Peptides against a protein of PDB entry 3T6J. Designs and how they scored, part 245

Target 1, 375 residues: chain A of PDB entry 3T6J
Amino acid sequence: PIVESYIGFIESYRDPFGSRGEFEGFVAVVNKAMSAKFERLVASAEQLLKELPWPPTFEKDKFLTPDFTSLDVLTFAGSGIPAGINIPNYDDLRQTEGFKNVSLGNVLAVAYATQREKLTFLEEDDKDLYILWKGPSFDVQVGLHELLGHGSGKLFVQDEKGAFNFDQETVINPETGEQIQSWYRSGETWDSKFSTIASSYEECRAESVGLYLCLHPQVLEIFGFEGADAEDVIYVNWLNMVRAGLLALEFYTPEAFNWRQAHMQARFVILRVLLEAGEGLVTITPTTGSDGRPDARVRLDRSKIRSVGKPALERFLRRLQVLKSTGDVAGGRALYEGYATVTDAPPECFLTLRDTVLLRKESRKLIVQPNTRLE
Target 2, 372 residues: chain A of PDB entry 3T6J as posed
Amino acid sequence: PIVESYIGFIESYRDPFGSRGEFEGFVAVVNKAMSAKFERLVASAEQLLKELPWPPTFEKDKFLTPDFTSLDVLTFAGSGIPAGINIPNYDDLRQTEGFKNVSLGNVLAVAYREKLTFLEEDDKDLYILWKGPSFDVQVGLHALLGHGSGKLFVQDEKGAFNFDQETVINPETGEQIQSWYRSGETWDSKFSTIASSYEECRAESVGLYLCLHPQVLEIFGFEGADAEDVIYVNWLNMVRAGLLALEFYTPEAFNWRQAHMQARFVILRVLLEAGEGLVTITPTTGSDGRPDARVRLDRSKIRSVGKPALERFLRRLQVLKSTGDVAGGRALYEGYATVTDAPPECFLTLRDTVLLRKESRKLIVQPNTRLE

## One batch from the design tools (peptide; made by RFdiffusion4, then SolubleMPNN)

Design b2_p23_7_s3 (from b2_p23_7, 9 letters changed)
Fold by OpenDDE base, seed 4:
Structure b2_p23_7_s3 (fold): chain B 375 residues (1-375), chain A 23 residues (1-23)
Amino acid sequence: as target 1 above (375 residues)
Amino acid sequence: VSVSFTVETEPIARATAGSYYPP
């Protein structure tokens, strides 16, 4: 088998300031079949990048073909096992030298299998569909998240010699209609500027890219889904995200007004964006469970994903990127923290819903005793 | 070659980490 591994100080999610990497490592076997799908995604990446909702001037100047491999992990030494990886975790290197993408496929397949009777917060009519397509939708989301999420966008930089990597006279901020007024100076990085929100903000951007681009017909074709199956994968992917936004409340600490997990905070933000879009796209309804205790249901109107959801996400995603590219920390923080704020304001009453989420929380899954098998 | 696992559960006690943690 083809074996891949990595080791080192890589991910900074445990650093409140997003700078110091946690030492981790893995050993994995290449999944050739799934890797082939990601290779097709890579082959389409340059074109798909153009579908993202920002001007080419906010995208990387030159497309650098990345590597993308699906891996079945044998062992992972770290505080948590990711489903996807995009490295290096330096935006300047990503845009000048390139990057590598990894999907830990067997983690996706095994770690989050849920029995129907234990599946929380979904309508009964959605449960079977969700169970059927959760895995495949994860593959799509992770692929897009890593390759076209983390792998997209440009940082405007003034180098140590005073030269800009963009034309100050011609590049226009699509949000303001004005010339670019801020950028990263020498020594400034994404993490150094955005600090406490950097990780979650970037995850939110990447997740949003996944949701946005999964609507593109070519994406589902790459992953082998057509017709009704493709639409179901899209629906479940979006449904999973809005459900995740509700589940995210478990990782919010009201007393400290802080989030304990960057990805979950990101997913809550996306939920808030889609709720703000209104028009019945997303509905969260408090209910009473069979045990007589509080419960809730998340409903996503499939028919409004493209008409309501996509435009809302487009606007939000563009704002995320523009603020990131220009190093506008004040604007970025205002935007992101605004959506990340958890209150008990109606109609959602998120703090009350949090109690429900905690009541219904599932046990964490532990992956142990890896085994290899010749097929 | 395929890789399989045994899956156990425990009450969640800490935040997860990683490049991408599925929802």
Scores: peptide ipSAE 0.124, ipTM 0.675, DockQ to the pose 0.127
Fold by OpenDDE base, seed 2:
Structure b2_p23_7_s3 (fold): chain B 375 residues (1-375), chain A 23 residues (1-23)
Amino acid sequence: as target 1 above (375 residues)
Amino acid sequence: VSVSFTVETEPIARATAGSYYPP
């Protein structure tokens, strides 16, 4: 077997300022079959990056072919086991030196081992489809999230000598129609500027890239889905995300007005974006469970994903990228925190829904022991 | 080589850390 290891101070999710890494490490075995799919995605990455909703001037100047591997972990040391990894976490290095993507395949398998009767917040008609495709759809999402999410976008920089990595006279901000008015100065980084929102904001951008690009037929083809299967994978991927946005409320602390999990905050933001799109795309309905206690149902109108959802996500994703590229912390914070705000305002009444989410929360799954078999 | 896990469940909060924590 091909063995890979990973070790160091890498992820900063536990740092309120998003800068200091937690020490973690793993030993894993390469899943060759799944890695082959990601390799095909890598082969298409340069072309797929052009499908993202920002001008080429806001994308990397030079495409650097990354590595992408699916891994089955034998052992993991850290505060949490990720489903996917994109390293390094330094945007400058990603742009100039390249990056590596990892999917922890067997961790994903564990995460989605949910019994039908315990699956919350979905319509009955969606449950079987969700169970069938949540794994495969998440493979697609992880691949896009890591490779084309974290692996995309350019930071506008003025170096220590005063030189810009973009043409100040010709590059236009697609949101304002004006020339670029802000950038990263020497010594400034994504994390240093955006600080408390940097991690969640970036995760939101990456998740949005996944949802946006999974609509592309080439992406689904790479993962082996065509026809009705491809449409089902798309539907379940979007459904999973809007459901995750509701589940995310578990990780919000109303008393402190803060979020305890960056990815979940990101997913809630996406839910808010898609709810704002309106037109019946997403509906969250409070209900009463069979036990007589509060429940809820999330409905996603499949027929409106492309017509309503995609344009809404496109606009939002472009704004995320433009604000990131230009180092516009004020604008970025206003946008992101606006969508991340949790109130009890109608019609959603998110604080009330949070109570329902907490009431219906599933037990945490704990990975206890690895088991290996020779094939 | 295939790798699987023994899984246990606890009525506690989910992990708050990790790269791309699944929902």
Scores: peptide ipSAE 0.058, ipTM 0.622, DockQ to the pose 0.110
Fold by OpenDDE base, seed 5:
Structure b2_p23_7_s3 (fold): chain B 375 residues (1-375), chain A 23 residues (1-23)
Amino acid sequence: as target 1 above (375 residues)
Amino acid sequence: VSVSFTVETEPIARATAGSYYPP
């Protein structure tokens, strides 16, 4: 088998300032079959990047073909095993030298091994569909998240010699209609500028890219889905995201007004964006469980994903990218923290819903033994 | 060669994870 590994101070998610890396390492085996699907996605990446909702001037000047490999983890050391990885974690290097994507496929299998009777916050009619397509839809989401999420977008930079990597006279900010007024100066990085919101903000952008691009028929085709199956995969992917936004409340600490997990905060933000879109796209309904205690149901109207959801996400995603590209920390923080704020305001009453989420919380899964099999 | 995991569950608090952490 082909063996992959990496080790070092890599991920900074546990640093409140997003700068200090946590020591992490793994040894994994290449899953050739799944890697082939991601290779097809890579082959279409340059074209798919053009589908993202920002001008080419806000996209990387040159497409650098990345590696994308699906891995089955044998050994992992760290605070948590991810489902996907995009490295290096330096935007400047990603733009100039390229990047590598990894999907940890066998981790996904663990994460979604949930019994139907324990599946929370979904309508009964959606449960079987959700169980059937959660895995495949997540493969799509992870692929898009890593490759076209983290792998997309340009940072406007002025180097140490004063030269710009963009034409100040011709590049227009699509949100303001004006010339570019801010950028990254020499020595400034994404993490150094956006600091406390950098990780979650970037994850939100990447997740949004996944939802947005999964609507593209070519993406579904790459993963082998057509017709009704493709539509179901789309539906379940979006449904999973809005459900995740509700589940995310577990990771909010009201007393400290902070989030403890970057991805979950990102998913809550997306939920808020889609709720704001209105038109019956997303509905969260408090209910009473069979045990007589509070419960909730998330409903997503699949018929409104393209008509209501996509435009809302498009506008939001574009704003995220523009603010990131221009290094507009004030604007970015205002936007992101606005959606990340958790209150008990009607109609959602998120703090009340949080109590329900905690009440229905599932037990944490622990990976205790790798099992190898020759196939 | 494929690799799967034996999984156990316990009611413990979840912490921040790196890279893409599934919901």
Scores: peptide ipSAE 0.146, ipTM 0.705, DockQ to the pose 0.115
Fold by OpenDDE base, seed 3:
Structure b2_p23_7_s3 (fold): chain B 375 residues (1-375), chain A 23 residues (1-23)
Amino acid sequence: as target 1 above (375 residues)
Amino acid sequence: VSVSFTVETEPIARATAGSYYPP
């Protein structure tokens, strides 16, 4: 439909245990031009799913063609307006009944509205490129995040009758080389098992899928980018993510040792993964601003995205999926919380960097009124 | 039909949970 809406208890990000949904509602209009790009992505989704770094046995048995629409939001009732939506949020329903994807295009436009002089933590030579391609790159990221991130992966399940949705004798865990040792039992869900880390963990998986698959030429082609433009979009997408990982420190509360935003925690985790990869891929350098106060710069070596970044992300993303599929909460928590830990240990000194991030924090943007215009 | 937002800024305060905005 040209006008879309939904209402109900949908997202559980506000629940510390990731279980109770927040009441949300929106009314939006379809952006036909942007929706066309996402439809092309949907048309390629089944093939692109095969590019993800896990065995087919860890992917959905049957691809269910979803709907994907770019929406311009007129009204959104909730604690925040997302850039994208994948619903329903229940993995079992996604796996058996299908799902719908939405990109909230005009929300993204708000995020893009940063003046060059206020753009923090980037090298000067990256700022113009970042400003130019932030929007397009994030369109790519959101599309991949929703469709192929949240829309990918299989949960191993034993139903109430004792039947498995996988062959216990033949399916091998690629991380251990052994048969599958754990799964979801009847009544167990992703959120119920992984609880406090469920939301952020899933967002991290989805964001990682975006970064990983945006390297695929077919993806960039779908969005209309070729040659140097495609490479710039890739670069800016990865740059945006590592920058976001630094910005994420704003949402960490040291006194409580917790994160207040699932997506930002996820982005910090990805930053840690890419920093761990080393080899000069990502560098965060404390600096002094023009005001004489602490600042920082994030540098991403473009030439090492494929050679260093992709393999690191591949390994990490596979581990995320395997642990999710098998319901291995202990392993998943150990992995994720390990990367999500914020200390002041060198060389990064993240707690010190957090002070810098807070010092350079931008004023919160408030969406106060939607405006419509005939084209 | 295109839809945009009127955007304002508030004073810098402690970050709140539930912000789904991209960075």
Scores: peptide ipSAE 0.046, ipTM 0.614, DockQ to the pose 0.074

Design b2_p23_7_s4 (from b2_p23_7, 7 letters changed)
Fold by OpenDDE base, seed 5:
Structure b2_p23_7_s4 (fold): chain B 375 residues (1-375), chain A 23 residues (1-23)
Amino acid sequence: as target 1 above (375 residues)
Amino acid sequence: VTVNFTVETNPIATAPAGSFYPD
């Protein structure tokens, strides 16, 4: 088998300022079959990048073909095992030198082994579809998240010699209609500028890219889905995201007004964006469970994903990218923290819903005892 | 070669890491 590994101070999620890496490492075996699917996605990446909702001037000047490999983890040392990885975690290096993507396939398979009877916050008629397509939809989402999410977008930079990596005279900010007024100076990085929101903001951008691009027929085709199956995969992917936004409330601490998990905060933000879109796209309904205690149901109208959801996400995703590219921390923080704010204001009453989420939460799962066998 | 894991309940909640972590 082909063995891959990495070790070092890599992920900064546990640093409140998003700068200091946690020491971690893994040893994994390449899953050749699944890697082949991601290779097809890589082959289409340059074209798919053009489908993202920002001008080419806000995209990387040159497409650098990355590696994308599916890995089955044998050993992992760290605070948690991710489903996907994009490295290096330096946007400047990603932009100039390239990057590598990995999907930890066996982690995905284990993490969501939820029994139907324990599946919370979904309508009964959605549960079977969810169970059937959760795995495939996650493969799509992870692939897009890592490759085209983290792997997309340009940072406007002025180097130590005063030279710009963009034409100040011709590049226009699509949100303002004006010339670019801010950028990264020499020594400034994404993490150093956006600090406390950098990790979650970037995860939100990457997740949004996944939802947005999964609507593209070519993406579903790459993963082998056509017709009704493709539509179901799309539906379940979006449904999973809005459900995750509700589940995310577990990781909010009201007393401290802070989030404890970057990805979950990101998913809550996306939920808020899609709720704001209105028109019956997403509905969260408090209910009473069979035990007589509070429960809730998330409903996504699949017929409105393209007509209502996509435009809302498009506008939001564009704003995320523009603010990131221009290093506009004030604008970025205002936008992101606005959607990340958790209150008990009607109609959603998120703090009340949080109580329901906590009541219905499952125990944390720990991945243990890796086993290898010949097929 | 296929690699599998078992999942056990851990009562201690910790923040996960990685570029993508499932809910």
Scores: peptide ipSAE 0.027, ipTM 0.549, DockQ to the pose 0.140
Fold by OpenDDE base, seed 4:
Structure b2_p23_7_s4 (fold): chain B 375 residues (1-375), chain A 23 residues (1-23)
Amino acid sequence: as target 1 above (375 residues)
Amino acid sequence: VTVNFTVETNPIATAPAGSFYPD
């Protein structure tokens, strides 16, 4: 078998300022079959990057072909086992030197072994479909999230010599219609500037890229989905995200007005964006469970994903990228924290819904006792 | 070679790591 490993201070999600890495390591075996799908995704990456909703001037100057491998993890040392990884975690290095992506395939497989009777917040009609396609849809989402999410976008930089990596005279901010007015100075990084929101903001961007690009037929073809299956994968991917946005409330602490998990905060933000889009795209309905206690249902109108959801996500994702590229911390914080705010305002009444989410909370799965066998 | 795990349920204790963390 082909063995891969990494070790070091890598992820900064446990640092409130998003800068200090947690010591982490893994040993894994390459899954050749799944890696082949990601290789096809890599082969299409340069073209797919052009589908992202920002001008080429806000994308990397030169496409650097990354490596993307699906891994079956044997051992993982860290505070949590990720489903996917994009490294290095330095945007400047990503755009100048390249990056590597991995999907922890067996982690994904285990994470989504959900029993139907325990599946919360979905309509009964969606449960079987969700169970069937959660795994495949997540493979798509992880691939896009890592490769085209974390692997996309450009930081505008003025180097130590005063030179810019963009043409100040010709590059236009698509949101303002004006020339670029802010950038990263020498020594400034994404994490140093955006600090407390950096991790969650970036995860939100990456998740949004996944949702946005999964609508592209070529993406679904790469993963082997066509026709009705492709549409179901898209639907379940979006449904999973909006459900995750509701589940995210578990990780909000009202008393401290803070989020405890970057990814969940990101998913809540996306839910808010899609709710704001309106037109019946997403609805959250409080209900009463069979036990007579509060419950809720998330509904996603699949017929409105492309017509309502995509445009909303496009606008939001473009704003995220533009603010990131220009180092506009004030604008970025205002945008992101606005969507990340949890109140009890109607119609959603998120604080009340949080009580329901907590009531229906499932225990986190711990992955232990890895075993290997020859096929 | 396939790798399998035993799954146990416990409360979430810490923030997840990695670029993507499943629900």
Scores: peptide ipSAE 0.030, ipTM 0.548, DockQ to the pose 0.153; fails the geometry check
Fold by OpenDDE base, seed 3:
Structure b2_p23_7_s4 (fold): chain B 375 residues (1-375), chain A 23 residues (1-23)
Amino acid sequence: as target 1 above (375 residues)
Amino acid sequence: VTVNFTVETNPIATAPAGSFYPD
């Protein structure tokens, strides 16, 4: 349809336990031009799913072709306007009934409106490139995040009759080399089992899928990038993620040892994964700003994205999926909370960096007074 | 049809909800 809308209890990000949905709704207009790119991505989705770093046994048994549309939001009622949406938010329904994806294009456009002089934590040499390609890279990331992130993976389930949706004798856990030892029982859901980490964990998986698959030439081709442009889009996408991981510290509350935003926590986790990879892939350097106060710079070595970054992300992403599929809450929590822990330990000294982030924090953008025009 | 927003800055840092949020 040219006009799309939804309404109801949809997102649970404001529930500390990830269970209770917030009531929200929107009315939006289809952006046909941008939607065409996402339709091409949908057409390649089944093939691209095979590129994800887990065995086919951990992927959906049958690919259900979803809708993917770029929307320009006219009205949105809720706590905030997302950049992308994948619904329904129930893994069992996604697996059996399918799902819909949307990119809220005009929301992304607002997010891109950053003045160069206010762009924090980047090297000067990266700023122009970042500004130029932030938008296009976000389109790629959102598309992958929604369609192939949230839209990927299988939950192992034993139904109320005792039947399994996987072969217990032949399916092997790629991390342990053993048969599957845990699964979701009747009545158990992703949110009910993983609770406090469920939302952020899933966002981390989806973001990781985006970073991982954006390296695939076919993905960049779908979005109309080739040659040096494609490489720049990849670089800026990864750069944006590691920068976001630093910015994420704003949303950590040291006194309560908790995160206040699921996506930002996810981005911090990814930053930690990429920092752990070492070899000069990511460097965060405390500096002194022109005002004489603390500042910082994030540097990403583009030449090491494929050689160092991709393998690290691959291993991490596989672990996320395996733990999710098997309902291994203990393992999943240990992994995720380990990377989500914020301390002042060297060399990063994240609590100190948090002070710098807060010092350099810009006011959040409020989206107001939507309007339409004919072009 | 293109839909645009006006943007204002606000110091309130609330956690938005949704499948994907930019930084």
Scores: peptide ipSAE 0.043, ipTM 0.653, DockQ to the pose 0.143; fails the geometry check
Fold by OpenDDE base, seed 2:
Parts: sequence; structure tokens; C-alpha cells
Structure b2_p23_7_s4 (fold): chain B 375 residues (1-375), chain A 23 residues (1-23)
Amino acid sequence: as target 1 above (375 residues)
Amino acid sequence: VTVNFTVETNPIATAPAGSFYPD
């Protein structure tokens, strides 16, 4: 078997300022079959990057072909085991040196082993479809999230010599129609500038890229889905995201007005974006469970994903990228924190929904005692 | 080579790390 490992101070999710990495390491075996799908995605990455909703001037100047491998983890040391990884976590290095993507395949398999009777917040008519396609849709999402999410976008930089990595006279901000007004100065990084929101903001961008690009037929084809299957994978991927946005409320602390998990905050933000789109795209309905206690249902109108959801996500995702590229912390914070705000305002009443989420929460799954079998 | 995990349910969960963590 092909063995891969990594070790070091890599992920900064436990740092409130998003700067200091936690020591992490793993040993894993390459899953060749699943890796082949990601390799096909890599082969299409340069073209797919052009489908992202920002001008080429806001994308990397040169495409650097990354590695993407599906891994079955033998051992993992860290505070939490991820489903996917994009490294390095330095945007400048990603732009100039390249990056590597991994999907922890056996982690995904464990994470999505959900019993139908325990599946919360979905309509009954969606449950079977959700169970069937959650795994495959997640593979798509992880691939896009890592490769084209974290692996996309350009930071505008003025170096120590005063030189810009963009043409100040010709590059136009697509949101304002004006020339670029802000950028990263020498010594400034994504994490240093955006600080407390950097991790969650970036995860939100990456998740949004996944949702946005999964609508592209080529993406689904790469993963082996066509026709009705492809549409179901898309639907379940979007459905999973809006559901995750509701579930995310578990990780919000009202008393402190803060989030305890960057990915969950990101998913809530996406939910808010899609709710704001209106037109019946997403509906969250408080209900009463069979036990007589509060419950809720999330409904996603499949027919409105492309007509309503995609444009809303496009606008939002473009704003995320433009603000990131220009180092506009004030604008970025205003945008992101606006969507990340949790109140009890109607019609959603998110704080009330949070109580429901907490009431219905499942115990966390812990991955323990890996077992290996030789074929 | 197939690598499988066992799952233990824990009512107390910590926030996971990583570039992507499933919900």
C-alpha cells in the first residue's frame, strides 16, 4: 500500500485569532479508487476555476497543479479528525508554490452512517434520498471545497519594495466598479488581517464554492453521476448544507455572542444567505415531534436551486472573494458578521430554533480503534 | 488495504478541527 503522513502545526481553528496552528499528525493509506476521481477533478481544476464568480484578475495568476488524494486513516493525532484537508494554510504559498488536497475517506464513511429514524429536521420524503446520496454528495462537496474552495482566489499584495501583484490602473472591483482601493501590505496575511473571522470566513467561502460548482455538469460527471443521479446528488448536497446551517446553532453561544466552531458558523451563514434569497427556496418550519416536544423541518425547493439559490450564492461568494482579495477587513467583517448574527427575530426565530436543535441533538460520534484488513 | 473505525457515542463533543469537517 501507498502510505502518506503529515505532521506539524497546521490547523489554527483552536486559535481565537486564527494564527497559531495546533500540532497535528496522521498516518494513512491511499485509496486508489477514490483518488482517481479526485485526480480527474484536478485535471479539470484550471477550467473549473474560470467558472467561479469573480474576474480572472481576482484569481491566481498561474494555476499550479495540486495533488489530491483520498486517504484511509490508520492513526490520527489531534483535537479533531477532519474529512478533508488543504495545505499549506498560507495563501501566499498556495499562490506561489502550490498546495495539496486530501480527503479522509474512511472518516467520511463513519461520519455519515446515519440511521433513518434518528435523522432530524428533514421531511420524510427527503430522508431516504438524503441517506442514499449523503455520502456521494459529500465526496463532491469535499473535493470542491478543498481543491477549488481553498485552492482558489488571489490576494492583492504590495510587496516590501512597493510593487503590486496586480495592475492598479486596470483591475476593477466588480462590486464597486472602481479601481482597487485596498490590498495586503508586506507582512500582512489573510489570518493577520481578518483575525477572529478568518477561519470561518474562509470555510464559508470554500463551502460556497462547493455548492456553487456542484451545479456544473462536468463536476458531477467527474464523480460518475449523470442524469437523475446527478440532480439528486446536487439536491442532497444543497439540502445537507441548509440542514447543517440549522444544526450549526448548537455551536453558537448566545451569552457570549460567539461561535465555537468555524465550519458550523460558515454553514449557518450560508443558510442565512439562502434564506435571504427568499422565493420559497428554503423553509424552516417549527413543528411538534412525535414525542410532543419541539421539532423543526427544513425544506429545500429543488426547482429553485438554480433559479434562486445559485444567483444568491453567486453574489454572496463574489463578495466574499472580493473582500478577501482586497484585504477589506471592515467590509468583510460587516458582511460576514451580518449573516452570522443569531437573533430571535421573526420569521426564523433562530434562538428559539437553537433550543430545538439542542433538544434534538445527537451525541457526538468519536472515531476510535482503527482496524486494518489486508486483501 | 481497508481501514475501518469503530464509533463511540459521546454526549460531550469538542469542536473539530481541519479544513473540512462533516456535520
Scores: peptide ipSAE 0.051, ipTM 0.658, DockQ to the pose 0.146; fails the geometry check

